# Designs tried in a protein design run: peptides against a protein of PDB entry 7BBL. Part 11

Target 1, 86 residues: chain A of PDB entry 7BBL
Amino acid sequence: IAQESLESQEQRARAALRERYLRSLLAMVGHQVSFTLHEGVRVAAHFGATDLDVANFYVSQLQTPIGVQAEALLRCSDIISYTFKP

## One batch from the design tools (peptide; aimed at target 1 Q11)

Design b1_p30_2 (made by RFdiffusion4)
Pose (drawn by RFdiffusion4):
Structure b1_p30_2 (pose): chain A 86 residues (1-86), chain P 30 residues (1-30)
Amino acid sequence: as target 1 above (86 residues)
Amino acid sequence: MTQEEFIEAAEAELAELDEQLEALDEEQEA
């Protein structure tokens, strides 16, 4: 059989990477997720959802240094990193 | 996006990735 083209191999790699990424997003359902925002602010909330094209987070009970926000959308551009325990 | 919508969308995208990999296999065999 002919060798697999480099392009086909790259596509399989993207699929494999994406599938793992999607599984990691599904794993946050029912968990708290912490975030590192601009200015070094650390916050946490109950995970609700993410958009799949851009990593915006929909969360509840966002705990910030100044209070608790019942519902919140943390935009992808607001976030440096996010962390959770499975 | 709600959590239900997120789960449905993520599962649909996973199914699309499987279909894409099957299509690449068929092309390789051909």
Fold by OpenDDE base, seed 2:
Structure b1_p30_2 (fold): chain B 86 residues (1-86), chain A 30 residues (1-30)
Amino acid sequence: as target 1 above (86 residues)
Amino acid sequence: MTQEEFIEAAEAELAELDEQLEALDEEQEA
């Protein structure tokens, strides 16, 4: 049995990581997510969608210090981390 | 992008990824 080539291993690893990421996003759909933004700002919102290139998070019911926005866009570059409860 | 569009796109990509992984597995068994 020939060992899998390095290129094949890398391809598999990349595919597996992408798969895990997408599945995690799908798991977030419809759930409230806590986002940590720059300068220690934390917001909560219901996850709706992302661009598949992960440029933006499309969310609803965004809770901010100044109020709640029914629909909002969070740029991924502004997000430090996020957590959710499945 | 709407939630529905995202789900559809993500599931489509997952299907492609699964196919890629299956193909890699088949190559390793050969």
Scores: peptide ipSAE 0.562, ipTM 0.877, DockQ to the pose 0.780
OpenDDE base, seeds 1, 3, 4, 5: peptide ipSAE 0.561, 0.560, 0.558, 0.558; ipTM 0.877, 0.876, 0.876, 0.876

Design b1_p30_2_s1 (made by RFdiffusion4, then SolubleMPNN; from b1_p30_2, 14 letters changed)
Fold by OpenDDE base, seed 5:
Structure b1_p30_2_s1 (fold): chain B 86 residues (1-86), chain A 30 residues (1-30)
Amino acid sequence: as target 1 above (86 residues)
Amino acid sequence: MSEAEFVERAELELRELRERLEELDRELAE
């Protein structure tokens, strides 16, 4: 019973975290997001979607130091952080 | 993946998560 309770608590925590993550992603949909990449590179793009396994960001109107890309894929592994205003 | 597809999938998962969380809350209350 104690073990089951511990397992349930862990499952609860994981589920809650996933819920918060998904809600945050949904909040970003259609909004411009600022991404900080490696080497101090900063880009901005409108968030469209992600792979739900947290692999990629599908974005539009990606503003890079060298220009704007209409559609782009950002690997999550390349992203250090991101911010947006809901 | 399109935005619409993403939203649909994410919202579906959120519903499932809600149900799971409710279930877990009941279990933890026992």
Scores: peptide ipSAE 0.561, ipTM 0.909, DockQ to the pose 0.581
OpenDDE base, seeds 1, 2, 3, 4: peptide ipSAE 0.559, 0.560, 0.558, 0.560; ipTM 0.908, 0.909, 0.908, 0.908

Design b1_p30_2_s2 (made by RFdiffusion4, then SolubleMPNN; from b1_p30_2, 12 letters changed)
Fold by OpenDDE base, seed 1:
Structure b1_p30_2_s2 (fold): chain B 86 residues (1-86), chain A 30 residues (1-30)
Amino acid sequence: as target 1 above (86 residues)
Amino acid sequence: MSTEEFVAAAEAELRRLREELEALERELLA
């Protein structure tokens, strides 16, 4: 049995987390997602896609306190968290 | 990007990750 390096352990951990993340994104496809933004702002939108490299969420029917936006781009940097009902 | 493009890309990456993890496992168990 080869001794696994610390780097390898970290690599496996990162890969596992990435897999989990991707699966969660796929699960959100076509579903309404609740996004928590800065300053406690919460919005809901139908998840369409994300840039897996560029931190953006492409959503539709974005519900905000001031109305509904048919299509919107949410920057991941602006998102604190999100939840959805599978 | 479109949903279709995203799904394809995400699933492709999942396959890549699986292969990577399997390779790491083989290395570990060798």
Scores: peptide ipSAE 0.542, ipTM 0.874, DockQ to the pose 0.742
OpenDDE base, seeds 2, 3, 4, 5: peptide ipSAE 0.539, 0.541, 0.539, 0.539; ipTM 0.874, 0.874, 0.873, 0.873

Design b1_p30_2_s3 (made by RFdiffusion4, then SolubleMPNN; from b1_p30_2, 17 letters changed)
Fold by OpenDDE base, seed 4:
Structure b1_p30_2_s3 (fold): chain B 86 residues (1-86), chain A 30 residues (1-30)
Amino acid sequence: as target 1 above (86 residues)
Amino acid sequence: MSLEEFVRLAELELRRLREELAELERRHLA
């Protein structure tokens, strides 16, 4: 058994994380997702799509503390975490 | 981007990643 290089270990780690991320995105298709944003702001919306490289989230029926938006764009940089029921 | 396009692209990349991980695992066991 060959000793795996540090570079290879890092490559596997990156690939594994990306895989989990993509699986998560695919799993939320057709579901309402709760997003935790900065400063304790929480919103809920139906997942539509995302820009995989920039990771912009295109959503519908966005429920915010202020009101509801039929369609909206959430920037990944604004998102701390998200949860949903698969 | 449409949902359909997103799903297509995401699944394509996912398959690529699975293959990459599988290859890395095989290489480690060699």
Scores: peptide ipSAE 0.421, ipTM 0.829, DockQ to the pose 0.672
OpenDDE base, seeds 1, 2, 3, 5: peptide ipSAE 0.419, 0.420, 0.417, 0.418; ipTM 0.831, 0.830, 0.829, 0.830

Design b1_p30_2_s4 (made by RFdiffusion4, then SolubleMPNN; from b1_p30_2, 17 letters changed)
Fold by OpenDDE base, seed 4:
Structure b1_p30_2_s4 (fold): chain B 86 residues (1-86), chain A 30 residues (1-30)
Amino acid sequence: as target 1 above (86 residues)
Amino acid sequence: MSTEEFVARAEEELRELRRERAELDRQLAA
């Protein structure tokens, strides 16, 4: 009986997680995303791109509680969570 | 980074990941 090694299983798991992450990012393209930031701050912006390693979010039409920014960079370290309407 | 660049990079990585997983599946099935 063929048995997968532990390392192979881990590799498969990593690949699966990365795939899901990338698919989710791609699904966000062209959509407005709601970001929850620290201190309960919530913003909405159109998703443009991310750094695939750092996961900085390059967005447009960023709606903040105090104004709108045409273009903005949301650092991963500042983001608690995000949601979007598919 | 532009959206186009991002999409291209992400899709390329997805293809690589799929190939990787497919290879792992073949190894397991063999």
Scores: peptide ipSAE 0.579, ipTM 0.885, DockQ to the pose 0.720
OpenDDE base, seeds 1, 2, 3, 5: peptide ipSAE 0.578, 0.574, 0.575, 0.575; ipTM 0.885, 0.884, 0.884, 0.884; seed 3 fails the geometry check

## One batch from the design tools (peptide; aimed at target 1 L22 F47 D53)

Design b2_p8_3 (made by RFdiffusion4)
Pose (drawn by RFdiffusion4):
Structure b2_p8_3 (pose): chain A 86 residues (1-86), chain P 8 residues (1-8)
Amino acid sequence: as target 1 above (86 residues)
Amino acid sequence: PHRFAGTP
């Protein structure tokens, strides 16, 4: 059989990477997720959802240095990193 | 439409 084209190989790689990423998002359901925001602020909340095109987070019970926000949307642009324990 | 991982 003909060799697999480099393009087809890159597509399979993107699919493999994406599938793993999607599993990692699904794994946050029912868990708390912590975030590192701008200015070094560290917050945490109950995971609700993420958008799939851009990594915006929908969370509840967001705990910030100044209080608790019952519902919140943390935009992708607001976030440096997020961390959770499976 | 928006697509989600989880419940917004």

Design b2_p8_3_s1 (made by RFdiffusion4, then SolubleMPNN; from b2_p8_3, 4 letters changed)
Fold by OpenDDE base, seed 2:
Structure b2_p8_3_s1 (fold): chain B 86 residues (1-86), chain A 8 residues (1-8)
Amino acid sequence: as target 1 above (86 residues)
Amino acid sequence: SRRYAGVP
């Protein structure tokens, strides 16, 4: 009986996490999302879309410490975490 | 530091 290698198991796990992440982005569309950025900065915005390689988040009504920005671009690499209600 | 850029 063939046994799946540890490397193969890890590959499947990574693929599953990636899929969950992408599905999260899909579920996020049109919803207000709370983003945690570096240095304890937290902002809220309505999620619009991402580019093909998910390098950027295109958002609207970005609530920042100094005011609301109608439309903005968030670098995914600047985002530590996010939460939203689907 | 915080970074966000406007989008046209």
Scores: peptide ipSAE 0.223, ipTM 0.787, DockQ to the pose 0.066
OpenDDE base, seeds 1, 3, 4, 5: peptide ipSAE 0.221, 0.217, 0.223, 0.183; ipTM 0.786, 0.785, 0.787, 0.776

Design b2_p8_3_s2 (made by RFdiffusion4, then SolubleMPNN; from b2_p8_3, 3 letters changed; failed a check: a repeat of another design)
Amino acid sequence: PRQYAGTP

Design b2_p8_3_s3 (made by RFdiffusion4, then SolubleMPNN; from b2_p8_3 with P1S H2R)
Fold by OpenDDE base, seed 2:
Structure b2_p8_3_s3 (fold): chain B 86 residues (1-86), chain A 8 residues (1-8)
Amino acid sequence: as target 1 above (86 residues)
Amino acid sequence: SRRFAGTP
Protein backbone atom coordinates (compact mmCIF):
# COMPACT_ATOMS: atom_id res chain seq x y z
CA ILE B 1 0.00 0.00 0.00
CA ALA B 2 1.45 3.31 -1.06
CA GLN B 3 1.93 5.89 1.66
CA GLU B 4 2.46 9.58 1.19
CA SER B 5 5.90 10.55 2.46
CA LEU B 6 6.27 12.84 5.43
CA GLU B 7 7.82 15.43 3.14
CA SER B 8 4.81 15.28 0.82
CA GLN B 9 2.45 15.62 3.76
CA GLU B 10 4.32 18.69 4.93
CA GLN B 11 4.25 20.10 1.42
CA ARG B 12 0.47 19.69 1.27
CA ALA B 13 0.12 21.33 4.65
CA ARG B 14 2.21 24.31 3.54
CA ALA B 15 0.17 24.61 0.37
CA ALA B 16 -3.07 24.59 2.34
CA LEU B 17 -1.78 27.26 4.70
CA ARG B 18 -0.65 29.38 1.76
CA GLU B 19 -4.07 29.12 0.15
CA ARG B 20 -5.80 30.07 3.38
CA TYR B 21 -3.45 33.02 3.76
CA LEU B 22 -4.12 34.28 0.26
CA ARG B 23 -7.86 33.92 0.71
CA SER B 24 -7.66 35.94 3.90
CA LEU B 25 -5.96 38.72 1.94
CA LEU B 26 -8.85 38.74 -0.50
CA ALA B 27 -11.33 38.83 2.35
CA MET B 28 -9.74 41.79 4.11
CA VAL B 29 -9.69 44.13 1.10
CA GLY B 30 -11.33 47.40 2.05
CA HIS B 31 -11.78 46.43 5.69
CA GLN B 32 -10.11 47.83 8.74
CA VAL B 33 -7.58 45.30 9.93
CA SER B 34 -5.81 45.14 13.26
CA PHE B 35 -2.15 44.19 12.86
CA THR B 36 0.15 42.91 15.55
CA LEU B 37 3.75 43.82 14.84
CA HIS B 38 6.97 43.05 16.66
CA GLU B 39 7.74 44.41 20.10
CA GLY B 40 4.08 44.63 21.05
CA VAL B 41 3.22 47.26 18.48
CA ARG B 42 -0.38 47.17 17.31
CA VAL B 43 -1.79 49.20 14.46
CA ALA B 44 -5.08 49.36 12.61
CA ALA B 45 -5.49 50.20 8.95
CA HIS B 46 -7.73 49.75 5.97
CA PHE B 47 -6.23 47.10 3.76
CA GLY B 48 -5.78 48.03 0.12
CA ALA B 49 -3.56 45.54 -1.64
CA THR B 50 -0.30 43.63 -1.67
CA ASP B 51 2.48 43.61 -4.20
CA LEU B 52 3.00 40.68 -6.53
CA ASP B 53 5.20 38.66 -4.20
CA VAL B 54 3.14 39.59 -1.13
CA ALA B 55 6.14 41.29 0.44
CA ASN B 56 4.29 44.47 1.37
CA PHE B 57 0.79 45.50 2.38
CA TYR B 58 -0.50 48.77 0.99
CA VAL B 59 -2.82 50.28 3.57
CA SER B 60 -4.67 53.48 4.30
CA GLN B 61 -5.70 55.30 7.47
CA LEU B 62 -2.93 53.61 9.41
CA GLN B 63 -3.45 54.23 13.10
CA THR B 64 -0.05 54.20 14.76
CA PRO B 65 0.96 54.99 18.33
CA ILE B 66 1.97 58.49 17.24
CA GLY B 67 -0.85 59.32 14.85
CA VAL B 68 -2.68 58.43 11.67
CA GLN B 69 -0.87 57.97 8.40
CA ALA B 70 -3.10 58.46 5.38
CA GLU B 71 -1.26 55.86 3.31
CA ALA B 72 1.56 53.52 4.21
CA LEU B 73 3.31 50.25 3.57
CA LEU B 74 3.54 47.41 6.04
CA ARG B 75 6.16 44.80 5.36
CA CYS B 76 4.64 41.35 5.61
CA SER B 77 7.75 40.14 7.42
CA ASP B 78 6.99 42.65 10.18
CA ILE B 79 3.48 41.36 10.76
CA ILE B 80 3.01 38.66 13.36
CA SER B 81 -0.76 38.41 13.06
CA TYR B 82 -3.88 40.26 12.01
CA THR B 83 -7.61 40.21 12.70
CA PHE B 84 -10.62 41.68 10.97
CA LYS B 85 -14.35 41.28 10.60
CA PRO B 86 -15.44 40.30 7.09
CA SER A 1 12.79 52.14 16.33
CA ARG A 2 9.60 50.80 14.79
CA ARG A 3 9.68 50.24 11.07
CA PHE A 4 6.93 51.72 8.95
CA ALA A 5 7.35 52.38 5.31
CA GLY A 6 5.68 55.69 4.59
CA THR A 7 3.52 56.72 1.70
CA PRO A 8 4.42 54.78 -1.44
Scores: peptide ipSAE 0.071, ipTM 0.710, DockQ to the pose 0.063
OpenDDE base, seeds 1, 3, 4, 5: peptide ipSAE 0.061, 0.059, 0.057, 0.062; ipTM 0.699, 0.700, 0.673, 0.704

Design b2_p8_3_s4 (made by RFdiffusion4, then SolubleMPNN; from b2_p8_3 with H2R)
Fold by OpenDDE base, seed 2:
Structure b2_p8_3_s4 (fold): chain B 86 residues (1-86), chain A 8 residues (1-8)
Amino acid sequence: as target 1 above (86 residues)
Amino acid sequence: PRRFAGTP
């Protein structure tokens, strides 16, 4: 019997994490999400959608330290983490 | 929409 290689196990783990990530994006739609960004910046916004390569988040009612933006773009690579209530 | 730069 053959054993799965470490590389294959890691590949499956990455795939599982990617699936979980994408499912979380689906669950976020229409909800207010709290985003943690770099340099201690935290914002809250209603999640709308992402572009096809999931490079940007299109959000509305973005609450920033200095005010609210009706619509905004968040670069996914700028986001450290997020939380929301499904 | 405008990109949020991450800083005020």
Scores: peptide ipSAE 0.430, ipTM 0.852, DockQ to the pose 0.058
OpenDDE base, seeds 1, 3, 4, 5: peptide ipSAE 0.090, 0.425, 0.427, 0.427; ipTM 0.713, 0.848, 0.849, 0.847

Design b2_p8_4 (made by RFdiffusion4)
Pose (drawn by RFdiffusion4):
Structure b2_p8_4 (pose): chain A 86 residues (1-86), chain P 8 residues (1-8)
Amino acid sequence: as target 1 above (86 residues)
Amino acid sequence: STLHAGTP
């Protein structure tokens, strides 16, 4: 059989990377997720959802240095990193 | 429509 084209190989790689990423998002359901925001602020909340095109987070019980926000949307641009324990 | 992982 003909060799697999480099383009087809890159497509399979993107699919493999994406599938793993999606599993990692699904693994946050029912868990708390912590975030590192701008200015070094560290917060945490109950995971609700993420958008799939851009990594915006929908969370509840967001705990910040100044209080608790019952529902929140943390935009992708607001976040440097997020961390959770499976 | 926007697609989500989880429940907004």

Design b2_p8_4_s1 (made by RFdiffusion4, then SolubleMPNN; from b2_p8_4, 5 letters changed)
Fold by OpenDDE base, seed 2:
Structure b2_p8_4_s1 (fold): chain B 86 residues (1-86), chain A 8 residues (1-8)
Amino acid sequence: as target 1 above (86 residues)
Amino acid sequence: PRQYAGVP
C-alpha cells in the first residue's frame, strides 16, 4: 500500500495554507481590516490590493497610533495577523 | 522593524 511521505504531507499542508491565505486576501478587498504588527502595534485600514508576489499590502485610510494616512503600504513581513468582517 | 509608508 502506497503511503504519502511525511514530506509530501507537509507540502500539501503548506499548499492548503497558502490557498486559504490567498482567498482571505480576496475576501478582504474593500473592507476595513485590523492588522496586528510587531511590538504590539495595531492599525486599521481599508484593504486595496497586494503586489504580484504578495510582499506588500496597499491600503487606504490607515489608522495609525499618530493619525490617519490616506494611502499607505504595509509590508507583509511586518504583519503578524489580521482580522476583518467579510 | 515594522514599517508603513505612503503609496508611491
Scores: peptide ipSAE 0.094, ipTM 0.700, DockQ to the pose 0.074
OpenDDE base, seeds 1, 3, 4, 5: peptide ipSAE 0.082, 0.086, 0.088, 0.092; ipTM 0.703, 0.695, 0.698, 0.698

Design b2_p8_4_s2 (made by RFdiffusion4, then SolubleMPNN; from b2_p8_4, 3 letters changed)
Fold by OpenDDE base, seed 2:
Structure b2_p8_4_s2 (fold): chain B 86 residues (1-86), chain A 8 residues (1-8)
Amino acid sequence: as target 1 above (86 residues)
Amino acid sequence: SRRYAGTP
């Protein structure tokens, strides 16, 4: 009986996590999202879209510590985590 | 550090 290798199992797990992440982005569209950035900075913004390689988040109504920015670009690499209500 | 840029 064929047994799936550990490497194959890990590959499937990574693929599943990636899919969940991408679906999260899709569900995020149009919603206000709370982003946790480095150095304890937290901002809120309405999610618009990402580029093809998900390197950037295009957002609107970005609430920052110094005011609200109508439109902004967040680098995905600067984001530690995010939460939102679907 | 914190980084964000405005977009057109």
Scores: peptide ipSAE 0.162, ipTM 0.758, DockQ to the pose 0.067
OpenDDE base, seeds 1, 3, 4, 5: peptide ipSAE 0.158, 0.149, 0.158, 0.154; ipTM 0.753, 0.746, 0.754, 0.747

Design b2_p8_4_s3 (made by RFdiffusion4, then SolubleMPNN; from b2_p8_4, 4 letters changed)
Fold by OpenDDE base, seed 4:
Structure b2_p8_4_s3 (fold): chain B 86 residues (1-86), chain A 8 residues (1-8)
Amino acid sequence: as target 1 above (86 residues)
Amino acid sequence: PRQFAGTP
């Protein structure tokens, strides 16, 4: 009967997106992930772990345009999107 | 100069 406020709806939407994000991180563990970065740059790496507060991805076998890094740290802010096969 | 990756 009572309509939830727009602000409350937006808050729930943000919370849902955050939950999806966190669950995706769990699903990424041990998988190769393709990351889309700025300026059309794409890299692939095996996901290791993330710093949820520091906003970094710890990855291995990072395939970059310049070469492969055995281990690397990706800044979450540099990542536009990512895809992986669960 | 953007660095997309660094050494842990």
Scores: peptide ipSAE 0.067, ipTM 0.673, DockQ to the pose 0.067
OpenDDE base, seeds 1, 2, 3, 5: peptide ipSAE 0.060, 0.063, 0.061, 0.066; ipTM 0.670, 0.673, 0.675, 0.671

Design b2_p8_4_s4 (made by RFdiffusion4, then SolubleMPNN; from b2_p8_4, 5 letters changed)
Fold by OpenDDE base, seed 1:
Structure b2_p8_4_s4 (fold): chain B 86 residues (1-86), chain A 8 residues (1-8)
Amino acid sequence: as target 1 above (86 residues)
Amino acid sequence: PRRYAGVP
């Protein structure tokens, strides 16, 4: 009954977080999401989809400080956090 | 669609 290695435990933890993240993306589809970006910028948009590798968010009705974009791409690396109501 | 570049 050898203990699971620390590396294996960390791997399982990362996998669990990844699954949770992906499920949140599925739940976001069609909903308005509030995004926190760098430099304190916050935008809101309706989430549509992502790339297969989740590199970009395809959104609509993106509310920005200077206006609304009907359709836009958000780089996932630009996003610090997001919140939405399922 | 265009990429939003609203942050530095």
Scores: peptide ipSAE 0.483, ipTM 0.857, DockQ to the pose 0.057
OpenDDE base, seeds 2, 3, 4, 5: peptide ipSAE 0.479, 0.481, 0.482, 0.482; ipTM 0.859, 0.860, 0.861, 0.859

Design b2_p8_5 (made by RFdiffusion4)
Pose (drawn by RFdiffusion4):
Structure b2_p8_5 (pose): chain A 86 residues (1-86), chain P 8 residues (1-8)
Amino acid sequence: as target 1 above (86 residues)
Amino acid sequence: SVRLVSDL
């Protein structure tokens, strides 16, 4: 059989990477997720959802240095990193 | 439309 084109190989790689990423998002359901925001602020909340096109987070019980926000949307642009324990 | 983790 003809060799697989480089383009087809890159497509399979993107699919493999995406599938793994999507599993990692699904794994946050039912867990707390912590975030590192701008200014070095560290917060945490109960995971609700993320958008799939842009990594915006929908969370509840967001704990911040100044209080607790019952519902929150942390925009992708607000976040440097997020961390959770499976 | 916005797609969410629940849509997976």

Design b2_p8_5_s1 (made by RFdiffusion4, then SolubleMPNN; from b2_p8_5 with V2R V5T)
Fold by OpenDDE base, seed 4:
Order: sequence, then C-alpha cells, then structure tokens
Structure b2_p8_5_s1 (fold): chain B 86 residues (1-86), chain A 8 residues (1-8)
Amino acid sequence: as target 1 above (86 residues)
Amino acid sequence: SRRLTSDL
C-alpha cells in the first residue's frame, strides 16, 4: 500500500488551511468583522474586498479607538485574527 | 508611528 509522504501531507494541510481562509473571505463580504490587531488593538469594520494577492482588506465603517473611518485599507499582515457572524 | 490603515 502506497503512503503519502510527510511532506505531501503537510502540503495538503497547508492547502486546506489556505482554502478555508479564502472561503472565509468570501463569507465575510458585506458583514461587519471584528479584527484583532497587535498591541491588543481591536477594530470593527464592514468587509468589502481584498486585493488580488490578499495583502489588504478593503473595508468600510472602520471603528478604531480614535474614531471611525468611512473607508479604509487594512493590511492583512497587521491582523492577528478576526471574527464575524456569517 | 506605524500606519495601520490607509484611507480609500
């Protein structure tokens, strides 16, 4: 019985995680999302879209500690986690 | 300091 290599298993696992991530982005569209950023900063915004390489989130009504931005760009690398209600 | 957001 042939076995998949450990490397291949890890690759599939990464691919599965990536797919789940991308699907979450699709599910986020039009919803208010709570983002956890570094240093305990938390913001909420309505998700609009991402750029081609999913480097940034285009959001609206971004609620920040110092005010609300009607439209804003969030760098994905600055986001530790996010939650939303589908 | 570090800019976390950009206006659109």
Scores: peptide ipSAE 0.059, ipTM 0.711, DockQ to the pose 0.053
OpenDDE base, seeds 1, 2, 3, 5: peptide ipSAE 0.055, 0.054, 0.054, 0.058; ipTM 0.702, 0.700, 0.708, 0.713; seed 2 fails the geometry check

Design b2_p8_5_s2 (made by RFdiffusion4, then SolubleMPNN; from b2_p8_5, 3 letters changed)
Fold by OpenDDE base, seed 2:
Structure b2_p8_5_s2 (fold): chain B 86 residues (1-86), chain A 8 residues (1-8)
Amino acid sequence: as target 1 above (86 residues)
Amino acid sequence: PRRLTSDL
């Protein structure tokens, strides 16, 4: 019986993670999301959308340590993790 | 310092 190669297994794993990520983005729409950023910074915001290459999150009511921004852009590369209630 | 957010 031919075994699936390690490379093929890794490819499937990456695809599954990507799908899960994208589904999470869809589920976040319209919800308040808590974001963990670098240097221990935590913010909360209502998720609006992402750009085509999923490089940025467009959010509203961004609660930051120094105040609330009505609308803002978060770089995905700056986000370590996020949580939300679907 | 690099900005973490951009105003919209």
Scores: peptide ipSAE 0.075, ipTM 0.720, DockQ to the pose 0.053
OpenDDE base, seeds 1, 3, 4, 5: peptide ipSAE 0.063, 0.074, 0.074, 0.071; ipTM 0.713, 0.723, 0.721, 0.719; seeds 3, 4 fail the geometry check

Design b2_p8_5_s3 (made by RFdiffusion4, then SolubleMPNN; from b2_p8_5, 3 letters changed)
Fold by OpenDDE base, seed 1:
Structure b2_p8_5_s3 (fold): chain B 86 residues (1-86), chain A 8 residues (1-8)
Amino acid sequence: as target 1 above (86 residues)
Amino acid sequence: ARRLTSDL
């Protein structure tokens, strides 16, 4: 029995992580999410949608250190991590 | 520095 190549194993691992990530985005829709940004900044917002390539998060009721934005666009590259309750 | 958010 031929052993799966290391590259193939890594590809499957990446695919599994990607699927898990995308499923988390689906579960996040309509819920308030806590985002950790750079420089120790933390914000909370209701998740609405994202781009097809998940480049941006379209959110509402964004609570920032300097006020609340009714609707806003968060760059995914600015987000270190997030947490929410399904 | 670039803005972290953009208004919609």
Scores: peptide ipSAE 0.069, ipTM 0.709, DockQ to the pose 0.053
OpenDDE base, seeds 2, 3, 4, 5: peptide ipSAE 0.065, 0.060, 0.064, 0.064; ipTM 0.705, 0.706, 0.706, 0.703

Design b2_p8_5_s4 (made by RFdiffusion4, then SolubleMPNN; from b2_p8_5 with S1P V5T)
Fold by OpenDDE base, seed 1:
Structure b2_p8_5_s4 (fold): chain B 86 residues (1-86), chain A 8 residues (1-8)
Amino acid sequence: as target 1 above (86 residues)
Amino acid sequence: PVRLTSDL
């Protein structure tokens, strides 16, 4: 039985995780999402869309420690993790 | 709920 190379296994693992991530973005549309940011900051917002290279999240009703912003742009690089209910 | 990290 030919053993798959370590590099091939890692490539498939990365591809599977990337696919799950991209599919989650589609599933988030119109839903309230809880975002974990740096320095322990947590915010909630309704997800609208991302740009073509998934560099930014366009959101609405962003709940922050200092108030609610009707519309906002979140840089994906500032987001550590997120959770939502499909 | 679904939980993911954005660095994938």
Scores: peptide ipSAE 0.064, ipTM 0.692, DockQ to the pose 0.056
OpenDDE base, seeds 2, 3, 4, 5: peptide ipSAE 0.059, 0.054, 0.060, 0.062; ipTM 0.684, 0.674, 0.679, 0.685

Design b2_p8_6 (made by RFdiffusion4)
Pose (drawn by RFdiffusion4):
Structure b2_p8_6 (pose): chain A 86 residues (1-86), chain P 8 residues (1-8)
Amino acid sequence: as target 1 above (86 residues)
Amino acid sequence: SPSRLIGS
């Protein structure tokens, strides 16, 4: 059989990377997720959902240095990193 | 395009 084209190989790689990423998002259901925001602020909340095209987070019970926000949307641009324990 | 969600 003919060799697999480099383009086809890159597509399979993107699929493999995406599938793993999606599994990692599904794994946050029912868990708390912590975030590192701008200015070094560290917050945490109950995971609700993320958008799939851009990593915006929908969370509840967001705990911030100044209080608790019952529902919140943390935009992708607001976030440097997020961390959770499976 | 509509938003697509994953989660609860």

Design b2_p8_6_s1 (made by RFdiffusion4, then SolubleMPNN; from b2_p8_6, 4 letters changed)
Fold by OpenDDE base, seed 2:
Structure b2_p8_6_s1 (fold): chain B 86 residues (1-86), chain A 8 residues (1-8)
Amino acid sequence: as target 1 above (86 residues)
Amino acid sequence: APRRLVGP
């Protein structure tokens, strides 16, 4: 009986997670999103868009511990997690 | 690499 390799199973799992991630980005467009960054920093912002390789988040009304920025760029590598209500 | 936020 043919059995899918462990490598193939992991590949499918990664693909499923990637799809879920990308769909979450679509779902958060225009919504206020809470971002958890490194070193315990938390910010909230309205999600605008990402670039083609999803390396950056372009946001507006970024609420930071030290003030609000009308527009800002968040690097995805700086983000640990995010939450929002669709 | 992770970086600090820019202030307002």
Scores: peptide ipSAE 0.113, ipTM 0.758, DockQ to the pose 0.053
OpenDDE base, seeds 1, 3, 4, 5: peptide ipSAE 0.109, 0.109, 0.112, 0.111; ipTM 0.755, 0.754, 0.756, 0.754

Design b2_p8_6_s2 (made by RFdiffusion4, then SolubleMPNN; from b2_p8_6, 4 letters changed)
Fold by OpenDDE base, seed 2:
Structure b2_p8_6_s2 (fold): chain B 86 residues (1-86), chain A 8 residues (1-8)
Amino acid sequence: as target 1 above (86 residues)
Amino acid sequence: PPRRLVGP
């Protein structure tokens, strides 16, 4: 019985995580999402779209510690985690 | 690096 290599197992795990991530992006469209950013900063915004390489989130009604931005760009690399209710 | 949020 050919055992799948550790490298192949890790590749499948990465692929599964990537798929789950992309599906979460689809699920959050139009919903208010709570984002955890660096340095304990938390914001909430309505998710609009992402760019082709999922480098940025285009959001609306961004609630920040110092006020609300009607529209904003969040870099995915600045986001530690997010939560929303589908 | 992370950027500071710009508020209104």
Scores: peptide ipSAE 0.124, ipTM 0.772, DockQ to the pose 0.049
OpenDDE base, seeds 1, 3, 4, 5: peptide ipSAE 0.117, 0.123, 0.124, 0.121; ipTM 0.767, 0.771, 0.771, 0.769

Design b2_p8_6_s3 (made by RFdiffusion4, then SolubleMPNN; from b2_p8_6, 4 letters changed)
Fold by OpenDDE base, seed 1:
Structure b2_p8_6_s3 (fold): chain B 86 residues (1-86), chain A 8 residues (1-8)
Amino acid sequence: as target 1 above (86 residues)
Amino acid sequence: SARRLVGE
């Protein structure tokens, strides 16, 4: 039986994950999102937008351990995970 | 929820 190569399987997996990620960004618009950052820090904010290369998240009403910011920019590289209710 | 999917 012909089998797909390991490399091809990995490529498909990466493509699927990237697609799911992009779709999640679209679904986040207008919703409050809980972000998990490094060192166990968790914040919540309303998602506004991301830039063209998805380097930054532009958010509002950012709730942090030390206070609330009306508007803020989160570096995507600082985010470990996030959750939201569509 | 979503983990860090980009770069995997």
Scores: peptide ipSAE 0.035, ipTM 0.635, DockQ to the pose 0.055
OpenDDE base, seeds 2, 3, 4, 5: peptide ipSAE 0.035, 0.035, 0.034, 0.035; ipTM 0.640, 0.622, 0.637, 0.623

